# Peptides against a protein of PDB entry 3V4O: the designs that were tried, part 209

Target 1, 234 residues: chain A of PDB entry 3V4O
Amino acid sequence: DQPLAKDKVALLIGNMNYREHPKLKAPLVDVYELTNLLRQLDFKVVSLLDLTEYEMRNAVDEFLLLLDKGVYGLLYYAGHGYENFGNSFMVPVDAPNPYRSENCLCVQNILKLMQEKETGLNVFLLDMCRKRNDYDDTIPILDALKVTANIVFGYATCQGAEAFEIQHSGLANGIFMKFLKDRLLEDKKITVLLDEVAEDMGKCHLTKGKQALEIRSSLSEKRALTDPIQGTEY

## One batch from the design tools (peptide; made by RFdiffusion4, then SolubleMPNN)

Design b2_p28_8_s3 (from b2_p28_8, 9 letters changed)
Fold by OpenDDE base, seed 2:
Structure b2_p28_8_s3 (fold): chain B 234 residues (1-234), chain A 28 residues (1-28)
Amino acid sequence: as target 1 above (234 residues)
Amino acid sequence: SAYEEAEKYMEETGTDDALQSFDPQLSP
């Protein structure tokens, strides 16, 4: 039996124009292309660029309001970030230098809140670095996650590693999105889809040994981004 | 394409200069 989604909602955030950190380019193109792809998959997509901490928190809150039982939720982030103690932190454009966890949004906290909504699927696509922030010694005390078995993390890079874009005068995708976009519409279990993306990325000579897709999942059902919305016929 | 050019550059120079890291460069 094919799983059904009650609805499909995605929040896409691309941060580029940082005040106190190096500017990025790829998030602009990546958010745009991903928006179009997810809309083809019947996602309700909110795409935002260059969000302050306040704006990011508000966007997440609004995103959560759209989630409910059985809803597929997808969060995509492209920008600066870090990972401390297994927790992923998205960096707002107005974050100080250096920043700490209180200046950033913890993805795992968002996951916890998504679980409270009893979502059908929680997908996180994180196109950011995963290096340790040595300026933040805070050990986050997070609430225990529920065993929902509907969680997928697609990390653009490995733990402790960096994510990259190409330096080009024109517009170009980041490394992760370059490969993700070619497979995103495939009717496959999301973890299988991402695994194929990982293999494709692995063939890229530019980032060999520097960036590799990491998939972390607890997904007990064959959930796909192509899954029909309940009440719709295909 | 941009990626083809980047690959060519890397092959010619033997460097990764064609890549920009998302590293926030935490250096106050």
Scores: peptide ipSAE 0.355, ipTM 0.828, DockQ to the pose 0.888; fails the geometry check
Fold by OpenDDE base, seed 1:
Structure b2_p28_8_s3 (fold): chain B 234 residues (1-234), chain A 28 residues (1-28)
Amino acid sequence: as target 1 above (234 residues)
Amino acid sequence: SAYEEAEKYMEETGTDDALQSFDPQLSP
């Protein structure tokens, strides 16, 4: 009854050194730590920092090439971002100020492409703000998603809210990764795991009432990041 | 830890200055 993955592939992107936007710090540490954890879970991990629009699009394209039927795909992003009309946009480091959707990568578009690969599991971990971009009035017409029941979004914050890092310190995790890293290796359904992370984050006095984990899922099977890869001897 | 220090700072000052938002702070 144990679900199996054909393979497990992760793309981690951390953007910090923006040209026209405030600099960030946490993505460096967060990408590094998450890389190590996912490798312990037998993910093939590509980790990249400070990507331009062109580089981000290329990275996503290469990531998609590694996906196939039954493969677990995980996309992690830490950086600037926004959410308009339920669509999440990741902001490249060379994005102008202000930026529009055409300057950014839409996560839902990536999801659509992942569905075309018939993946076994699609996980998005988005450590970014979810505030509306008032300078982007475009309502994108997105292709309809398939009903695959294998999608999990872990948002570092709730709709219309902000994500945070610690300012008065050296290198430290963002708030989301601080709690995620403690549970990521647990052998639990991914939605259950994230729910526990949400409860842990809820106990953080620093961000109480400011940042809360949101889980959005359509997952009909007990899929875990710890699921073994098919054909692997133990 | 950095988090403990930040928490203490915020409690003492009553501010959120210890936090940095990922808000892009867009301008026209």
Scores: peptide ipSAE 0.408, ipTM 0.858, DockQ to the pose 0.906
Fold by OpenDDE base, seed 3:
Structure b2_p28_8_s3 (fold): chain B 234 residues (1-234), chain A 28 residues (1-28)
Amino acid sequence: as target 1 above (234 residues)
Amino acid sequence: SAYEEAEKYMEETGTDDALQSFDPQLSP
């Protein structure tokens, strides 16, 4: 009687070695740890690091080919990014300085394409900053989204705010992944799970008042990452 | 742990230098 997924597919992108922007560290660790966790949840996972614009667009295209009716799709991104007019932009490693929307990938455009696949669940985990890019004055004209009620956004930070990693020590998780990894395997509705992660993150003294998880969802069914795949034992 | 060390550093120095922003417009 519980919800079932036709299949479960995830694309994980971690950009850290930027050519024209500051280099990051956490995406390396975060992608590897998330890959391991999602595989335990029976996701088919494609994990990629340091993608150019061309490579990112190709990766998204290949990801979309794996989506179909009833499939759970999860997109995770860790790297530089920005948000203009409510649209999230992922920055490729070969992006110029400064960059504009034409140099980046718009998450909402990807969502539109995922909706056309009639997926069972669309989850976006965006570990990037959400500050406005003052060098990009373009107003995006996006196609209207369908009402599918199967969408969950987990933003590592609030609108207009920043996401952080630890710089003082060696390799460590980003702030978002530090807390997400401890709860990701729990059998709970994905929005409930993320809400608990938000509470855990709120107790972190390092980023109190600097970074807070934001959940944006339209999810009318009790869908969890632990939902079994149709035709399998559970 | 790395986080404990970072917390200690921030407490001792009174700075947030232990954090690096994902915003490319800000210096690490």
Scores: peptide ipSAE 0.330, ipTM 0.806, DockQ to the pose 0.633
Fold by OpenDDE base, seed 5:
Parts: C-alpha cells; structure tokens; sequence
Structure b2_p28_8_s3 (fold): chain B 234 residues (1-234), chain A 28 residues (1-28)
C-alpha cells in the first residue's frame, strides 16, 4: 500500500544578508526555486529570507503548529551554519561575530519537537557548513529522541566540511540545489532520491573532494515527497 | 553557464577563489 500524508508542510529559510558575516547569494535563488517545486508537490510552503534570530524562532514555532499526526514536515535551510558535537546550528542574519549556540537555532531541537507532533515524515535539507565553531564549546543537552523511523537528513556537505556557492556576479544555485532541483519531483523514496542527487553532485568538478552530500536516515517506510495527501483525488 | 565559467576560472588560476564557503570564517 502506498503511504499517505495527512498533509504536507514545508518551511524554507534562506539567510544571505548577514549583518556581521559575509553575505551570500545562492539562498535567494535556492529558496524561490525550491518553493516552486514543493508547491508542485502539493506542499504548503512558507518561504522566508533573511531572518533574525527572533524571526527565525517564530517561523519555526509557526511551522510546528502546522504539524500533526501523519503530516509530512520538511525544513530547508540555506545560509551560514556550523555543527558542534553532532548538532547542527542555523545562523540568523543578526548573529554576532563570533556567534554561539545561544544565538543560533539547533536543528535537533526542532526534530525533537516534530517527533512530539507524531509526524509521518521529517525531512531536513541543510545547505550549510558543518565545520566546528571554535568560538563555542558548549555541549547542548538535548532531550532523547523517540524511535519513529521517519527521519531523513540531507546534508549538503559532509561532517566537518563546507558547503559552497559560486562567486558569480549573477544569480546562481548553490551546489546542493543545482542537483536537487532536477530530481525533486521524482516519485521515489526520499532516501533513494537523495542518493541519486549525491551521485549527480559527485560529478561536479568544482566541489570534487570539497563537498559531498550526506544522507542520514532512519526511514522504515517507502515515503516520498510525491505521496498523495489523504482524502485527495490524487 | 555560471558553473562552467567558475570551472574555467579555477582551471586557469589553480585557485578556489570561484567558490564561497557558507562558513563565515572561510567566506571571501
């Protein structure tokens, strides 16, 4: 039997105009393009750009309110970020220099809250660096995760590595979105889809040996972004 | 394309200057 989603909700955040950090370009294009694609997949999409810490926290809270039992939740982030001790931190545009975990949003905390909603699928697409922040040695104490077997992480890069965009005068996709966009609409299990994206990205000469897609998943069912919403004629 | 241009630049210069990291310490 084909899995069904009660609903499909996505929050897309692209941070580029940082106050105290280098500005980025790709998040603008990537968020808009991903928004269009996810809407074609019947996701309810909230796309936001250049969020302060306060705005980002509010956006996440509002996103969580839309989640419920059986709902597919997708969080996409493009911007500055880091990973300390296995925890991913998204950096708001008003983050100080240097920033610490208290200035950022922890993805694993969001995952914990999503699990409490008994979602049908939790997808995180993180287009950010995963290097350690040497200015913050705080070890977050997180609540234990439940065994829900419905979690998929698509990291744009490997642990301890960097994510990149091209320094072009015009607008261009980041490396991750360049390849993701070509396959996102395919009717495949999300982990299979991302695996194919990983292979495509591996052929990119610009980032060979520098950036590679990492898939971390615990997904016991054949869940796809193309799964129909329950009660619909799809 | 932008990517082809970037690849060409990197080949010609032998540098990674055509790339910008999403790590603020490593971004140009």
Amino acid sequence: as target 1 above (234 residues)
Amino acid sequence: SAYEEAEKYMEETGTDDALQSFDPQLSP
Scores: peptide ipSAE 0.312, ipTM 0.806, DockQ to the pose 0.633

Design b2_p28_8_s4 (from b2_p28_8, 12 letters changed)
Fold by OpenDDE base, seed 1:
Structure b2_p28_8_s4 (fold): chain B 234 residues (1-234), chain A 28 residues (1-28)
Amino acid sequence: as target 1 above (234 residues)
Amino acid sequence: SAYEKALEYMKKTGTDDALQSYSPELSP
């Protein structure tokens, strides 16, 4: 009846202080606020800021070690990024200008590795741009994914579009997190929750026609971030 | 534990900028 998680683990990465690219502001606040919310949902949360390529790869490796059969895995990324041929690439702070896929982490590769862990739910929240990188003509050879029907992508923006942070003095949320944080604790199927976030974000006149949430999912069960952990007492 | 190991890589730093696109202009 009630779906149960074996455990719940989240890796949050916010990259801001790039060496060869424009600096960002929102990821600091976004990671902080998301950390607090996910902890309220009993997630084990690892939050990291300004990671080099080496550090990002290590973080992902350690994250994967925490995943196992029935575990809910959530990966959040805020920073520079691009999408080539349907593959999302997270850009480390030490990436060169221009960067290529070999300098970045491919989200779909991480998903493949998560599937090997037989997780109960795989959620990706990607607060990054999805524009094509014309300086990278590499066509990645991706291994075939399993049909697990437990995958949810929340893209902060549409394919080929950009994600933005609010232009204010001081620290403020990115557009995606501004609306996500208001609904994240709701006891709803994760795809339903994100759909409501999409509607809320759609009312923002600042990004109308420039940024819109895209949900890509293959989720056959009513899984929610609020699902209890198996064997826990409340 | 793997969790503790992951925490060893944790960094915390600040930032500076305007309405920023998360897609920077690239140059050769």
Scores: peptide ipSAE 0.275, ipTM 0.683, DockQ to the pose 0.274
Fold by OpenDDE base, seed 5:
Structure b2_p28_8_s4 (fold): chain B 234 residues (1-234), chain A 28 residues (1-28)
Amino acid sequence: as target 1 above (234 residues)
Amino acid sequence: SAYEKALEYMKKTGTDDALQSYSPELSP
């Protein structure tokens, strides 16, 4: 009864050195640490930093080529972002100020494409803000999603709220990754794991009342990041 | 392979320090 993955692939994107926006620090450390953890879970991991719009789109395209029936796909993003009308937008480092949806990558579009691949699990970990962009009133026309019951969103913050990074001298994590990294290797259903991370984050005095993890899921099976790859023995 | 092609876009960068929001102040 143990769920199996045909394969496990992850795309990690950390944007820090923005041309027209404030620079960030935590994505470097967060991507590095998450890479090491996911590799321990036998994920094939592509980790990229400071991507332009062109590079981000190409990275996503290449990531999608690795997906197929039964494959676990994980997308992690750390950087500037916004949310309009329920759609999440990742901001490339070369985005103008102000940016619009045409300058950014829509996560829900990526999800739609992942569904077409008949993946076994789709996980999105979005370490970005979710405030509305008042300079863009474009309503994306998205194709209807299929009912696949294999989708998990881990938002680093609540709708309309901000996400933060911990800034100390030297290397430091974002708030979300600070707590996620301690539990990521646990053999638990991914939604249960994230729920525990949410509780841990809730105890942080620094972000109390400012940032809280939001889990949005449609997951009908007990899928975990620790699930073995079909054909392998552990 | 598709994986190898994806690696072609891999980039590395440096660091700086301060508590920063992941929501930039946008200008008109």
Scores: peptide ipSAE 0.270, ipTM 0.675, DockQ to the pose 0.282; fails the geometry check
Fold by OpenDDE base, seed 4:
Structure b2_p28_8_s4 (fold): chain B 234 residues (1-234), chain A 28 residues (1-28)
Amino acid sequence: as target 1 above (234 residues)
Amino acid sequence: SAYEKALEYMKKTGTDDALQSYSPELSP
């Protein structure tokens, strides 16, 4: 009954030092701490900071090369972002001001490619703003997604809202990671785990009424980040 | 670059790679 992963692969991206946008601080700590946690869960982790568009695309391509049938894939992003027409866009550090979809990476496109790999689980943890970008009026025509029932989105904030980091001296986590890191190692279905994180976040007075975790999933199996890897590796 | 090395290593081994940064002053 215990689900098994063929392998576990994670790509973590933290963008902070934007050229034409406000700089961030939390992604550094968030990526670092999440890396350590995911390694404890036997994920193969690549963690990158301050990526240009070209570098981000390359990182995603390399990430996809490690995905195969039954592999758990996790993509974490912390940085600027936006959401138009249900599509999430991650903003590279060299994105212009204003940026458009052509300057950014579409998460749904990555999901499509992950589905083609027949992954066992697709997890997206997006610690970014989700406000509409009015400067991007393009409606991308995306390929239809397959019905794989193995998709989980953890949005640091709700649709149309912003995500925040803790504002004080020194390095600190974003709000999402602050609560995620406390539960990430729990042996629970990933959607249940995230639901508990959402409840914890809801108690945070700093972001009450400002930021709320959103879980969007189609997960028909009890998949957890703690699921063991099959004895046979690729 | 460190980035290129990380990608190359990831491709070849599929194992964990160290945190890469393009900002020298920013280190975990």
Scores: peptide ipSAE 0.061, ipTM 0.465, DockQ to the pose 0.020
Fold by OpenDDE base, seed 3:
Structure b2_p28_8_s4 (fold): chain B 234 residues (1-234), chain A 28 residues (1-28)
Amino acid sequence: as target 1 above (234 residues)
Amino acid sequence: SAYEKALEYMKKTGTDDALQSYSPELSP
């Protein structure tokens, strides 16, 4: 009577060296640390850095090919981003200035495609800004989502706010990953785990009033990243 | 440093991980 995953697959994208936008530093370290942790959780992990629009779309397509019924899918993104009308957009490194939705990847569209795979769990960890892009006046028309009750969004920041890096001695770390890495291996329902991360972040004086974790979920089952893969005993 | 270790790891992972179809562009 324990939830099982048919398989566990993660795609991690860290965009730093933008051509026409400010460069970032934290995604490199954050992707590295998350990769190691997810591998300890028996995830098949694909980690990519500094992807163009073309490369990002291809990476997502290949990620989707690894998904199937009962598979746990996790998408992590660290980089520039924005949110318009409740839709999250990941910005490729070759995006123009200013960028629009046609230059970016919509997370909700990816979710729709993941639902078609009948996955067991869909987790999105989005370490990006969520401010409105005033240069994008397009109202997206998205396909209706299915009711799968297996979706978890972990936003590094709240709606309309920014995600930040903490720099120490020249090294930059993402705030979200700073706290996530300490709890990611815990055997807890993913929403409970993220709640604890949110509390830890809330206790940090550096982020008070600046950045807060937001959890948006529709998860009707006790699913954890530690759930064993079918056919294996842990 | 952690940054340097991450850089080296990503370089290696980009070439050695069979699940990856693309090599990451790595730079400081």
Scores: peptide ipSAE 0.033, ipTM 0.452, DockQ to the pose 0.029

## One batch from the design tools (peptide; made by RFdiffusion4, then SolubleMPNN)

Design b2_p29_1_s1 (from b2_p29_1, 8 letters changed)
Fold by OpenDDE base, seed 5:
Structure b2_p29_1_s1 (fold): chain B 234 residues (1-234), chain A 29 residues (1-29)
Amino acid sequence: as target 1 above (234 residues)
Amino acid sequence: SEVEERYEELKKTETEPETDELQSYSPQL
């Protein structure tokens, strides 16, 4: 009765050293800490920093090659981003100013491709802004998503809102990861876990009224990041 | 790994927080 993962694979991307945009700091710390946590959960983790558009696309392609029926796939992104018409765009470090959709990676496109792999669970943790990019008027033509009931989005912020890091010198998490890391290892349904993270984040006075975690899920089973890998005993 | 190397480099330069100012992840908007 315990849900099983055929395998567990994560791609973590932290973009900080943008060529044409303000540099960030937290993504490095966030990716590092999340990598260690996910490895404790027996994820195969690929963690990458400061990817160009070409490198990001290649990383996603390689990530997708590791996905198959029943595999848990987790994509984490920390960096600049935007959201147009419900489509989330991750901004590569070589993106121009202003950037447009053709310069960025659409998360929903990745989700579509993950669905084709018949994954057991698709988790997106997006630590980026979700404001409308008025310099991009394109609407990606996405085929209708399949009804797989295995999708969880953890948006670091609400629709139309911004995500933030605190300006620290040295080691500091972004707001989202600051709270996520404290609960990530809990043996709970992923949506329940994220709900608790949302409550914890809600106590942060610095981001009150500015940033709040949004959980968007279609998850019909009690799937957790702690779920054992098929063929193994824990 | 690159992540580990860069993290260790950052750790060496760790200092007290400069400010509680927020940096947005959406610079062009």
Scores: peptide ipSAE 0.360, ipTM 0.824, DockQ to the pose 0.823
Fold by OpenDDE base, seed 4:
Structure b2_p29_1_s1 (fold): chain B 234 residues (1-234), chain A 29 residues (1-29)
Amino acid sequence: as target 1 above (234 residues)
Amino acid sequence: SEVEERYEELKKTETEPETDELQSYSPQL
């Protein structure tokens, strides 16, 4: 039987114009391209750029309000970030230098809140660095996650590594999005799709040994971004 | 949308040559 989504909702955040950190170029392009692709997949897409901490938290809150039982939720982030103790932190444009966890949004906290909504699928696509922030000594105490078996993380890079953008084909793209966009519309289990993206990225000599896609999943069902919305006739 | 507007503006103004140089998303701390 074909898995069905009650609805499909995506929040895309691209932070590039940082106040106290180097400016980026690719997040705008990547958010734009991903927005168009997800809309073709019948996602309700909210795309936002250059969010302050306050704005990011509000955006996440609004995103969570759209989630419910059986809804597919996708969070995409492109910008500065770091990973401490297995926790991913998205950096708002108004973050201080140096920034700490209290200045950033923890992805795992968002996941916890998504689980409370009994979503059908939780997808995180994180186009950010995963290097440790030595200026942040905070050890997050997170609530235990439920065993929902509907979680997929697509990290643009592996643990402890950096994610990159490249000036190519006229506009800058993140390396992750460069390859993701070519396969995103394929009717495949999301983990299989990402695995193929990982292979494509692995063939890029520019990022070989520098950036590699990491897939972390607990997905027991064959769920795809192409899954039809319940009650709709395509 | 803001994304579309800024994207179109970028297309008009971006004149940098293509390079194989990578820019890291790692901020300078």
Scores: peptide ipSAE 0.460, ipTM 0.868, DockQ to the pose 0.739
Fold by OpenDDE base, seed 1:
Structure b2_p29_1_s1 (fold): chain B 234 residues (1-234), chain A 29 residues (1-29)
Amino acid sequence: as target 1 above (234 residues)
Amino acid sequence: SEVEERYEELKKTETEPETDELQSYSPQL
């Protein structure tokens, strides 16, 4: 039987114009293209660029307000980031140099809050680095996650590794989105879709041995981004 | 939207790629 979504909501954040860190370019293009694709999939999409810490926290709060029982939630982030002790941190544009966890948004905390909303599916697409931040050894104490079996992480890179964009003067995707966008509309289980993206990315000579997609999932149902919304025509 | 506006602005200034060099998303290397 085809799974149904109560609704589908996505928050897309692209941070590029950092105050104290190198500027990026691809997140704009990535967010733009992903917005259009997700809208074709009947997602309600909130797309934001260059958010301060305060704005990012507010955006996440507003995103959470749109989530409810059975809703598909998708969070996409493109920008600077890091991973400490298995926790992914999105870096706001006003983050200091060096930044610490207190200056950033923890993805796992967002996941916890999404679980509290009893969402039907939680998808995280994180186009950020996963290198350890040596400037902060703070160990976050997180509450235990619920066993919801509806979680999918698409990490643009492997643990401890970096994510990249190609330095172009114009319209260009980051490495992750370059391959993701080609398959995003496919009617496949999200983990299968991402696995195909991983294979496509693996053929890129520029990032071979430097960046590889990691899929981390606890998904017990055949859920896809193409799943129809309950009460709509299919 | 802001995204659309900024995308269109970038599109107007689009040129050929300058390099194939990679930019890391980790500023604190």
Scores: peptide ipSAE 0.346, ipTM 0.817, DockQ to the pose 0.841
Fold by OpenDDE base, seed 2:
Structure b2_p29_1_s1 (fold): chain B 234 residues (1-234), chain A 29 residues (1-29)
Amino acid sequence: as target 1 above (234 residues)
Amino acid sequence: SEVEERYEELKKTETEPETDELQSYSPQL
């Protein structure tokens, strides 16, 4: 049976102009291209750049307000980040150096809140590093997630590893988006789609042994980003 | 949108790739 989305909503965040950290370039291009692709998939897309902690939290709050039962929610983040104890932290542009969890947004906390909305699908595309932040010794106590079997994480890199962009003077994607964009419109289960992206990325000689896509999912249904919105004629 | 505007600005200033060096998304590590 063809799964249906009640609606499809995406929040895209690209952080580049960090105050206390090296600036990035690719997130702009990545957010731009991903925005256009997701719109072709009938997502309602909010795309934001260079968000402070306050702005990021507000953006997430607003995003959550758009979620409801059966809605597909997609969060994309490109920027600095880290992972401690299996928790992913997105780093706002105004984060101090060193940054800590209190300065950052925990993706798993967002997931919890998305689950409370009874979403049909929760997709996280995280184009950030996943190395441990040794400057943050805080062990986050997160509430147990519900068993919703509708969760997909596409990590631009594997656990404990870094995500990269190639330093170009002009338009260039990050490594993750470079390959993701070529397949994003395919009518495939999202985990299958990402697996193909992982294989494509594996052929990149520049990042071989440095960056590899990790898919972490609990997805019991054949949900795709191409799934039609309920009540919409195609 | 801001994204579109900044993209177009970047496009106008695009030059040849500077390097094939990788920039990490985790500077403090």
Scores: peptide ipSAE 0.340, ipTM 0.816, DockQ to the pose 0.810

